Peptides against a protein of PDB entry 4GMN. Designs and how they scored, part 84

Target 1, 375 residues: chain A of PDB entry 4GMN
Amino acid sequence: RYANITLLALVTLASIGTDFQETLVKGNQGSRESPISAADEEWNGFDDADGDAMDVDQKSSSGEDQEEDYEEIDVKEDDEDDDDDSITSEMQADMERVVGADGTDDGDLEDLPTLRELIQTAVPQLIRLSNLPIDSDESLTIQSHALSALNNISWTISCLEFANGENANIHNAWYPTAKKIWRKTILPILEADSADLKLATQVTSLAWAVARVLHGETPTDGNPHRKFISLYHSSKQQAGGNSNSIEEPEDPFQGLGVKCIGVVGSLAHDPAPIEVNREVGVFLVTLLRQSNNVPPAEIVEALNQLFDIYGDEELACDKEVFWKDGFLKHLEEFLPKMRTLTKGIDKRTQPELRTRADEALLNLGRFVQYKKKHA

## One batch from the design tools (peptide; aimed at target 1 T18)

Design b2_p28_7_s3 (made by RFdiffusion4, then SolubleMPNN; from b2_p28_7, 19 letters changed)
Fold by OpenDDE base, seed 3:
Structure b2_p28_7_s3 (fold): chain B 375 residues (1-375), chain A 28 residues (1-28)
Amino acid sequence: as target 1 above (375 residues)
Amino acid sequence: SESALQQQEYKARKQELEKQFEELKKLL
């Protein structure tokens, strides 16, 4: 009886976090494409006005028009408007306020009552539940649901823009809570060294969501970047032995390898210790060197993380890591391999992976050109 | 009419969630 009420409350909190994320995505789709496509913003290299656009003469080879009469299978889109009536009118009102908020309020959430209750009331309880001793399958189930709820809430908040002081009220309210999730939920689970790949995937997803907001201000205690790099390597060793039991996630970007790259990339941003940045940068560049044995989605994520970490030449990591460790040479040597990799992705079977790989290839070309001008 | 039904279902779901959360707080 009590277990079922706790489970139902956790499932409901997880649903609330998902519905809030979907509302953010739908609300942002009216003005900016999906927050997973925040990587799809072409890296606007600094306006160096002297960009000689190389005219790539696409020779249109005239392939013959075979009009194959595709019978219009009238797929009735049953618009199951699953109007999942789970989105409360208070959540919608909070969302409308968040999308328009100029961040002028000093960390007060008085105007965002649903988000306030999630951060101040729900999240502290979810942290407590995720940090309980595991003594039964029931306690493991409670932990998994608490992690799912924390993941959905943390991902939702990580989809907000915080650059230039946007959403500063939400950032200021979330920041101490995000650090508490890291220290009380993520670190203890990573230190338990569990062979449970499901738990490892859940905690790594949560760690990525939290690190997407905290970046280099994520607590460095116990060198968590090395734990996620170790988890990356261990996951590859296990996948080689039991090819039958890990349902490859239908989405290539939901893989544990991608999540590990996303976490360590986010951890390496300024003001991260230069040693942390170096270890992560070397890991990411090593993936590019080993690209023949790395899934394309992990290469796309590793490239995006490298652009974000080393895009600013005024940062200490540019001089002390990027230039000093010769990363430009590795990126330049990888450019022809990336072209081959991207062309090898079928647009019909993996359209999203192909789009994100085409963008990462374009951005790699721009990034290499930018860094060569600033050498 | 539909907006009033949605508000009533919302209010019912919110009250049920609040009740479940208060029952959970008594158990924790």
Scores: peptide ipSAE 0.020, ipTM 0.498, DockQ to the pose 0.038
OpenDDE base, seeds 1, 2, 4, 5: peptide ipSAE 0.016, 0.016, 0.016, 0.016; ipTM 0.462, 0.503, 0.467, 0.465

Design b2_p28_7_s4 (made by RFdiffusion4, then SolubleMPNN; from b2_p28_7, 19 letters changed)
Fold by OpenDDE base, seed 1:
Structure b2_p28_7_s4 (fold): chain B 375 residues (1-375), chain A 28 residues (1-28)
Amino acid sequence: as target 1 above (375 residues)
Amino acid sequence: MREALQRRQLEARRQQIEKQREELEKLL
């Protein structure tokens, strides 16, 4: 009875964490449709009358209208009123404020009551539940749902812009909580060295969401980047040995390999220790060199991470790693391989993967040209 | 360069959360 109530509460918190993102999407679309104020006056354009009528004879080809009698299948739309009661009026008001707030206000979530309660009340309980001793299938289920709720909340927050002081209040409130999730949930699970690939995938997804906000300020204690690199390699060895299909996720970008690349890439950003940056940079460049044996989605993610890590020449990692370790040469040598890889993706069967590969290829060409100018 | 790439990464991450929602709904 108490476990079922706890599970229901965890599922509800996981739903709230997703529904917050939908509201952010709707709010950010609405801000682009600022009504063009109907105040563009009647500019009476000039009357230039030059009338050269070239009479091009349109030959009428009468194609016979075959009236295909589509039998009106009276599909009773059972209006299942999907009571989209998922979005509370308070959540909607919070997201409207997040989308509209250019405010430089210090760490106060007074104006964001739902987000405040998620960060200050819900997340500490989720951290506690994710860090319970595993003694039963019930405790494993509670841990899984607590990780899912933490994942959804962390991903939603990681989808906010924090550059240039945007959403600084949310960043300042989330930052200490994100560090607590890392230290009390992610690190203990990674240190338990579980052979459970489901748990490893959940914790890696959460680690990525958290590391997308913390970047190089993510705690480096115990070298977590090496644990995720090891997990990447271990996941590839298991996929090659057992024809027991761990159903490769239908989405290539949801794979454990992509998630591992996303985590380690995020961990390598400034102000990460140069040695952490180097180990991650060498890992990512090595994936490009071995691209014949790497899924296209992992190549796309590895490229994006390399662009984000080394896109700024003022950072210490540009001089001490990118130039010193000769990464430009490897990126240049990869350009023709990336063109072949991208062209090999069918637009009809994998439209998203193809689009993201076309973008990564375009960005690779631009990035190589940028780095050559700043050599 | 960064901002346009970040915005598209955000859209591809929205789909990640949606798929996590669908996986949770299948457990109810």
Scores: peptide ipSAE 0.022, ipTM 0.659, DockQ to the pose 0.167
OpenDDE base, seeds 2, 3, 4, 5: peptide ipSAE 0.019, 0.018, 0.021, 0.018; ipTM 0.648, 0.624, 0.598, 0.615

Design b2_p28_8 (made by RFdiffusion4)
Pose (drawn by RFdiffusion4):
Structure b2_p28_8 (pose): chain A 285 residues (1-30, 108-237, 251-375), chain P 28 residues (1-28)
Amino acid sequence: RYANITLLALVTLASIGTDFQETLVKGNQGDLEDLPTLRELIQTAVPQLIRLSNLPIDSDESLTIQSHALSALNNISWTISCLEFANGENANIHNAWYPTAKKIWRKTILPILEADSADLKLATQVTSLAWAVARVLHGETPTDGNPHRKFISLYHSSKQDPFQGLGVKCIGVVGSLAHDPAPIEVNREVGVFLVTLLRQSNNVPPAEIVEALNQLFDIYGDEELACDKEVFWKDGFLKHLEEFLPKMRTLTKGIDKRTQPELRTRADEALLNLGRFVQYKKKHA
Amino acid sequence: AIEENLAKAKKEAAEAEIRAARKEAAEE
């Protein structure tokens, strides 16, 4: 039963996690009662995956169960984070997911992040899931072991297809949990790291630059948020952004539109947004 | 306009992860 009974169930639950994304797309071209697949995924499939993700690991075989359990959590969390939840959008699905997303973080991402050592493959798996969960949580994400510090250290240390880089994952997840209403100090650290990435953009991969710019735009674009005055202005983030604008233009033109297109067109949007961003705040004390 | 670009970028990033997961599943 082993090869069939356990591994097959996980790989299939993970595939179900991936293919539900097509239901969302196709469903558009035409209490989760209307979405039983999603309802079952959250209420039934996910609690067992959190359990499996937790347990040792005493043996290599259970090392694979944990990995596969993390793959399924990852695919589901990712697909769910592909939904618009800003404003009142998709509120039914948001309430069904949010507490579970908190559990995945507390019971899965956090204990694994507690024991630093040793894997890169596994470190990559947890960050991918944490990024997915934090895209929904948006600073409501738990601040317990000061996880942003760990993901920040994971970025620099793992320094030794452009958008699949682990570094991009570290930027995204730390950037997502630093949105309002996060602890203002947690925001200060994450914002400082994201801006430092630009000041020292001399050696940062272009994709990591685009993610850092998107995360910053996503965080400090509302003057009513305490962190816009408490951090963005208090620490003068505006100067580095104005200084980075010329540096950003050359690196963008340094990207072969023909090899490869996506990063180029994505970076063009970031510089465009970067320019518009430098204006809007320039207009606000 | 920035908010639209960010929403698009988030969707593109999620789709890219889903595609990568599919490639990995195909390899297996």

Design b2_p28_8_s1 (made by RFdiffusion4, then SolubleMPNN; from b2_p28_8, 22 letters changed)
Fold by OpenDDE base, seed 4:
Structure b2_p28_8_s1 (fold): chain B 375 residues (1-375), chain A 28 residues (1-28)
Amino acid sequence: as target 1 above (375 residues)
Amino acid sequence: SMRESLRRFQRFMGQLQLEASREELAKL
């Protein structure tokens, strides 16, 4: 009973997180295609496989055949397309305020009561549920659903613009909660050294969503970047050995490898310690050097992360890592390989991957030219 | 509505807290 109520509550929170994301996507139709694809992780519904058919012995009460002449009530199917516009006018108004809000600095969510309750009331409960002792398949299921709900919420918030003080109220409200998710949910799961690839994928997705807001201000305690790099390598070793095709996600950008790259890239931003930045930068550049054995989506993500980390010349990592470790040479040597890789992607079968690879190739050419002018 | 879903969740969490409190009281 308790578990079913907890599960229903978690499903409800995950649905709320999805509805928020869909609302943000619909509202943002006028500005740049934010990478929306990261949260179209379809809620793989509970496979009710263990619907143990309670044989309700419907005792066949032989009620008599009253041939009631069902007059054909011409039920006009009024196709009321109940477009279950589950996006309430209140959610839409909250999202219109998020897109239009001049950032009042005070972290006050007075104008966003639903988002306030989500951050202040729901997320702390999800953090507790994700940290329950795992002693049963039921506790694993609860953890998985709590992680999914945290993922959807964190991804949705990570799609908001926080540059130039935009959405500062939401940022200030989310920031301490994001740090709490990191310290209380992500780190303990990463420290448990679980061989569960599903759990590893869920926690890595959540870690990426959280790190997309915290960037280099993500807590560096216990060197989490090394744990995600280790997870990246371990996942590649497992995929090579056991022909249990963990079905590569239909979306190449939803792969654990991409998620690991996204996390470590985000962790390496200023003001991250220069040594953390170096270890991540070397990892990313090494992927480019080994590109013949790396999925195209991981190469695209690794390039984007390298542009974001090393795009600013005023940052200490530009001098102390990018130039000092000779990254420009590796990026320049990778240009012809990236052209070949991008041309090898079929536009008909993988249109998104091709589009993102064409963009990453264009940006790589620009980035190399930029860095050569400022050398 | 999300607000109704959140209210349903808050009600469920309130029930869960009541059940947990009853289990703690039953251990005493």
Scores: peptide ipSAE 0.018, ipTM 0.524, DockQ to the pose 0.022
OpenDDE base, seeds 1, 2, 3, 5: peptide ipSAE 0.008, 0.010, 0.009, 0.011; ipTM 0.319, 0.303, 0.381, 0.347; seed 5 fails the geometry check

Design b2_p28_8_s2 (made by RFdiffusion4, then SolubleMPNN; from b2_p28_8, 21 letters changed)
Fold by OpenDDE base, seed 2:
Structure b2_p28_8_s2 (fold): chain B 375 residues (1-375), chain A 28 residues (1-28)
Amino acid sequence: as target 1 above (375 residues)
Amino acid sequence: SIRESLRRFQRFLGQRQLEASREELAKL
């Protein structure tokens, strides 16, 4: 009886976590995705302030670069108007405020009562439920649902822009709670070293959502990056042997390998310890070197993490890891492999994976050019 | 920019993760 009420409450909290994103996305649709112009805009790193794009008339040296007709992939967002009336008028009003508010630096959620109750009331209970002793199938089910609810809330919050002081109130309210999820939920499960690949996938998904907000400020106690690297390798070894393949998720970006890369990449951002950054950077570059046996979605995530970690030359990791460990050479040597990999993805069967691979290839070219100019 | 592309990709990953989570919830 209490179990069923707890499960229903956990499912309800997990649903609220997903619905909160739909209102976020609908509110943020005002920012037109500018099509990826294939314009030869020289990227100068992350620290370039909005300096006017001076028309540098760089004379076209007439290299006969074959105009590969980049068909403008009109990503029709299928507006499936599933009017799921599940969004309370209060949640919608909170979301309209999140989209419209110039974030006051105060971690006060007075104007966001639904989000406040999620962070301050719900999440601490979910953390408690995720830490129950596993002594029954019921306790395992409660843990799984608590992890799912924490995952959905954490992913929703991770979809907010926090750059340039945006949503600072939400960031400041979430930050201590995110650290608590990491220390009280994620680390104990990782330390338990369970052979349960389902639990490992759930905790890795949650860890990714949390690490996408905390980045290099994620607690490094116990070297969790090594646990996720080990989990990555273990997952690849298991997939080769037993025909109880947990079916690779239909979405290539939901794979445990992608999730592991996303976690460790996020953990390696400044101000992470240089040794953590190095171990992750070497792991990511090693995936590119071994790309013949790596799923394309993992390559896309690994590239995007490398760009994000090493895109700022003012960071200590640029000099102490990127240049010192010779990462540029490995990225440059990977360019022709990435072109072949990307061209090998069928646009008809995997359109999204192809689009994300085309973007990652374009960014790899720009990133290599940038790093060569700033060498 | 690469930054804007990364931000789009991060938003995409968040959407896809929550879509997958909705599909999992719909099976309960």
Scores: peptide ipSAE 0.514, ipTM 0.932, DockQ to the pose 0.929
OpenDDE base, seeds 1, 3, 4, 5: peptide ipSAE 0.511, 0.507, 0.512, 0.512; ipTM 0.932, 0.930, 0.932, 0.931

Design b2_p28_8_s3 (made by RFdiffusion4, then SolubleMPNN; from b2_p28_8, 20 letters changed)
Fold by OpenDDE base, seed 1:
Structure b2_p28_8_s3 (fold): chain B 375 residues (1-375), chain A 28 residues (1-28)
Amino acid sequence: as target 1 above (375 residues)
Amino acid sequence: SIAESLRRFQRELGLRQLEASRKELEKL
């Protein structure tokens, strides 16, 4: 009985996380269909204006481990069998405020009660449930559902704009919680070194969502980037041997390989330690060199991560890694291969993958030209 | 810019991750 209620609650929280997505999609359809003008606009790097790193005064609150007595969410069985996959009017109102809010910098989610409750009440319990000792199939199921709920919440928040101080209140509320997810959920699962590819995929998806907000401020304790690189390589070795079709996800961007690249790329952003950046950068460049054996979606993600990591010349990683390790030459040598790869993708069967590859090819040309001008 | 293209792509990718998660939940 309690297990079923807990599972239902976890499924409900995971569903709530997806419902926020639909509102974010609907809210965004209005603004950004600016056609990518194929204009030969010379890209000049990231403008410093996008680099207003919020001086989140990292007051190192030595958060004493206050065992916050987390009140048990009394999951009321509201028997409303209405399969109305409809975003609650309250959730919709919260997401409409998020999309419309010229944010006040106060990390107070007073105006976003549903999101506040998700971050402050639900997420800490999901972290607890994801850390339960695995002693039964029931505890595995609880962990999987808790990870799914954390994944959906984390991905939803990662779809918000945080550049230029946008949604600062949400960022500030999420940031400590995201670090807690990383340290308490992601790291323990990665250290357990489970041969379970399903669990590895779930934790990697969650790690990507979290790392897309924390970037280089993601805790580097235990060198998690190496764990994800190892997982990438292990996943490739398993796919090559046994024709146990782990059904390649119908979406090429849902593959574990793409997720691993997304995580490690995000972890390598400034202010990540230069050696973390270097190890990730070398990994990504090595994928481009080995592109004949790499899925096109992983190449697209690896390129995008390289552009994000090394797009700013003022960053220490530009001089200490990009130029020092000769990455430009590898990108230039890859350009003709990328053209061939992109042309090989059928627009009829894989229209999105083709579009993403065409964009990545265009950006690669621009990026190489930029870096040559700033050499 | 490349930055704008990347931000757009990352957002769309996040939306796809959630859509995949929804489809996984619908199977339970």
Scores: peptide ipSAE 0.358, ipTM 0.894, DockQ to the pose 0.816
OpenDDE base, seeds 2, 3, 4, 5: peptide ipSAE 0.358, 0.362, 0.026, 0.360; ipTM 0.894, 0.895, 0.555, 0.894; seeds 3, 5 fail the geometry check

Design b2_p28_8_s4 (made by RFdiffusion4, then SolubleMPNN; from b2_p28_8, 21 letters changed)
Fold by OpenDDE base, seed 2:
Structure b2_p28_8_s4 (fold): chain B 375 residues (1-375), chain A 28 residues (1-28)
Amino acid sequence: as target 1 above (375 residues)
Amino acid sequence: SMEESLRRYQQFLGQRQLEASREELAKL
């Protein structure tokens, strides 16, 4: 009886966590449909706000650039009007406030009562439930559902823009709670070294969502990046041996390998310790070097993480890791491999993976050019 | 920009993770 009520409450919290995102995403999409103009704008890194537009004299090198016919991918918004009346009028009002709030107000969630109750009341209970002694199948089920609810809440919050002081009130309220999830839920489960790949996948997904907000401020105690790198390698070794195919998730971005890369990449952002950054950077660059045996989605994630980590030349990791460990050469040598990999993805069977690989290839070209100019 | 491309990718990942979570919840 109590277990069924607890499970229903956990499923309800997990649902609320997903519904909250739909309202956030719909609110943010309406403002940012800038068409992807293939403007040949030279990317100058993340911090160059004040670069005077120096007239680069276009020396007409008549390269016969093959007009690759950019088929305009008409992203049909399938307006599936799923009239799921699950969005409470209070949640909708909270979302309208999140979308409309000029990000100037201190870490008070007075105007966001639903989100406040999720962070302050629900999440601490979910952390407690995720830490129950596993002594029964019922306790394992409760842990799994608590992890799912924490995952959904954490992913939803990780989809908010926090750059330039946007949503600072939400960030400030979430940040101490995210650290509690990391220390009390994620680390203890990672330290238990369970052979349960389902649990490992749930914890890695949650860790990714949390690390996408905390970045390099994620607690480095016990070197969790090494545990996720070890989990990555262990998952690859197990997939090769036992014909119990964990069905590769139909979505290539749901793979445990992608999730491990996403976690360790996020952990390596500034202000992460330089040695954590180096170990992760070497891991990511090593995946590119070994790309013949790496799933395309893991390559896409590894590239985007490398861009996010090393896209700012003012960061200590640029000089102490990127340049010192010679990452540019490996990225440049990977360009022709990435072109081949991307062209090998069937647009008909894997349209999203192809789109994300095409974008990552374009960004790899831009990133290599940027780093060559700023060498 | 490249920043906008990375932001779109991060939003895509977040959406895909929550879609998968909804599909898992719908099986319960």
Scores: peptide ipSAE 0.572, ipTM 0.944, DockQ to the pose 0.899
OpenDDE base, seeds 1, 3, 4, 5: peptide ipSAE 0.572, 0.571, 0.572, 0.569; ipTM 0.944, 0.944, 0.945, 0.944

## One batch from the design tools (peptide; aimed at target 1 T18)

Design b2_p29_1 (made by RFdiffusion4)
Pose (drawn by RFdiffusion4):
Structure b2_p29_1 (pose): chain A 285 residues (1-30, 108-237, 251-375), chain P 29 residues (1-29)
Amino acid sequence: RYANITLLALVTLASIGTDFQETLVKGNQGDLEDLPTLRELIQTAVPQLIRLSNLPIDSDESLTIQSHALSALNNISWTISCLEFANGENANIHNAWYPTAKKIWRKTILPILEADSADLKLATQVTSLAWAVARVLHGETPTDGNPHRKFISLYHSSKQDPFQGLGVKCIGVVGSLAHDPAPIEVNREVGVFLVTLLRQSNNVPPAEIVEALNQLFDIYGDEELACDKEVFWKDGFLKHLEEFLPKMRTLTKGIDKRTQPELRTRADEALLNLGRFVQYKKKHA
Amino acid sequence: SSPSTQKLIEAAMELHEEAVNRRMEELAE
């Protein structure tokens, strides 16, 4: 039963996690009662996956169960975070997911992040899931072991397809949990790291630059948020952004539209947004 | 990572970029 009974069930649940994304797209061309697949994924499939993700690991075989359990959690969390939840959008699905997303973080991502050592493959798996969960949580994400510090250290140390880089994952997840209403100091650290990435953009991969710019735009674009005054202005983030604008233009033109297109067109949007961003705030004390 | 996971991540980033673009257009107005 081993090869069939356990591994097959996980790989399939993970595939179901991937393919539900197509239901969302095709459904558009035409209390989760209307979405039983999603309802069953959250209420039934996910609790068992959190359990499996937790347990040792005493043996290599259970090292694979954990990995597969993390793959399924990842796929589901990712697909769900592909929904618009800003404003009142998709509120039914948001309430069904949010507490569970908190559990996945507390019971899965956090204990694994507690024991630093040793894997890169596993470190990559947890950051990808944490990035998916934090995209929904948005600074409501728990601040316990000061996880942003760990993901920040993971970025620099793992320094030794552009958008699949682990570094991109570290920027995204730390950037997502630093949105309001996060602890203002947690925001200060993450914001400082994201800006430092630009000041020292001399050696940062272009995709990591695009993610850092998108995360910053996503965080400090609202003057009513305490962190816009408490961090963005208090620490003068505006100067580095104005200084980075020329540096950003050359690196964008340094990207072969023909080899490969996506990064180029994505970076074009970031510089475009970067220019518009430097203006809007320039207009606000 | 598996190709399926990579596709999910790509799609998620595209949607995030679209949301940021929409916000920036509104602010530009």

Design b2_p29_1_s1 (made by RFdiffusion4, then SolubleMPNN; from b2_p29_1, 20 letters changed)
Fold by OpenDDE base, seed 3:
Structure b2_p29_1_s1 (fold): chain B 375 residues (1-375), chain A 29 residues (1-29)
Amino acid sequence: as target 1 above (375 residues)
Amino acid sequence: MTEAQKELERRGLDLQQARIQRRMDELAE
């Protein structure tokens, strides 16, 4: 009885976390009814104040137009107005405020009551439930559901823009809670060194969501980046031995390897210690060098993390790691391999993986050109 | 974060929720 009530409450909290994300996505789409084309958010580099737009004269050689008859798949927009009765009017109003708020307010969540209760009331209980002694299958189930609820809430919050002081009130409220999740939930599970790959995947997903907000300000106690790098390597060794038991996630971007890369990439951002940045940067560049044995989704994630970490030339890691350790050479040498990798992905069977690989390839070209100009 | 990444994250959350719900249904029987 008590277990079932606790599990139902955890499911409800996990649902609320997803419903918030859906509402944020819908709200961001509705505010984008301004015809800003759904241009894939390509990495455009940093705008040099000197407006020499690199006219990349792509001399498109005129290959013969084979008119492949695109069968117009009449996607019936079944406007199933699934009135998702799960979204409370209060939750909807909170998300509309988050999407519309030019966030000038210093850490006050008075205007975001649902989000306030999630952060201040729900998350501390979820942290407690995730720290229960595992002595039964019931306690393991409670931990798993508590981690799932923490994951959904943390991911939803990590999808908010916090750059340039946007959503500063939410950031300021979440930041101490995110550090608490890290120290009280993530670190203890990582230090337990469990052979449970499901638990490892859950905690790594949560760690990524938390690290996407904390970045280089994530607590460095116990060198967590090394734990995630170790977990990455251990996961590859196990996958090579037991071909039968780890259902590879249907989505290649939901793999434990991708999640490990996302965590360590996020941990390496400024103001991370230069040694942490170096160890992560070397790990990521090493994946590119070993790309023949690395899943394409992990390569895409590793590239994106490298662009995010080393995009800004004003950061200490640019001089002390990127240039000093010769990363540009490795990125340039990887360009032809990335082209081959991307072309090897079937658009019909893996459309999303192909799209994200095409984007990452384009961004790699731009990034290499940018870094060569600023050498 | 690309729009494609947001959509991936959403689907990842949905898949987690669906797994939680199935397990709750198994506990209710």
Scores: peptide ipSAE 0.017, ipTM 0.538, DockQ to the pose 0.037
OpenDDE base, seeds 1, 2, 4, 5: peptide ipSAE 0.016, 0.005, 0.006, 0.016; ipTM 0.534, 0.362, 0.366, 0.547; seed 1 fails the geometry check

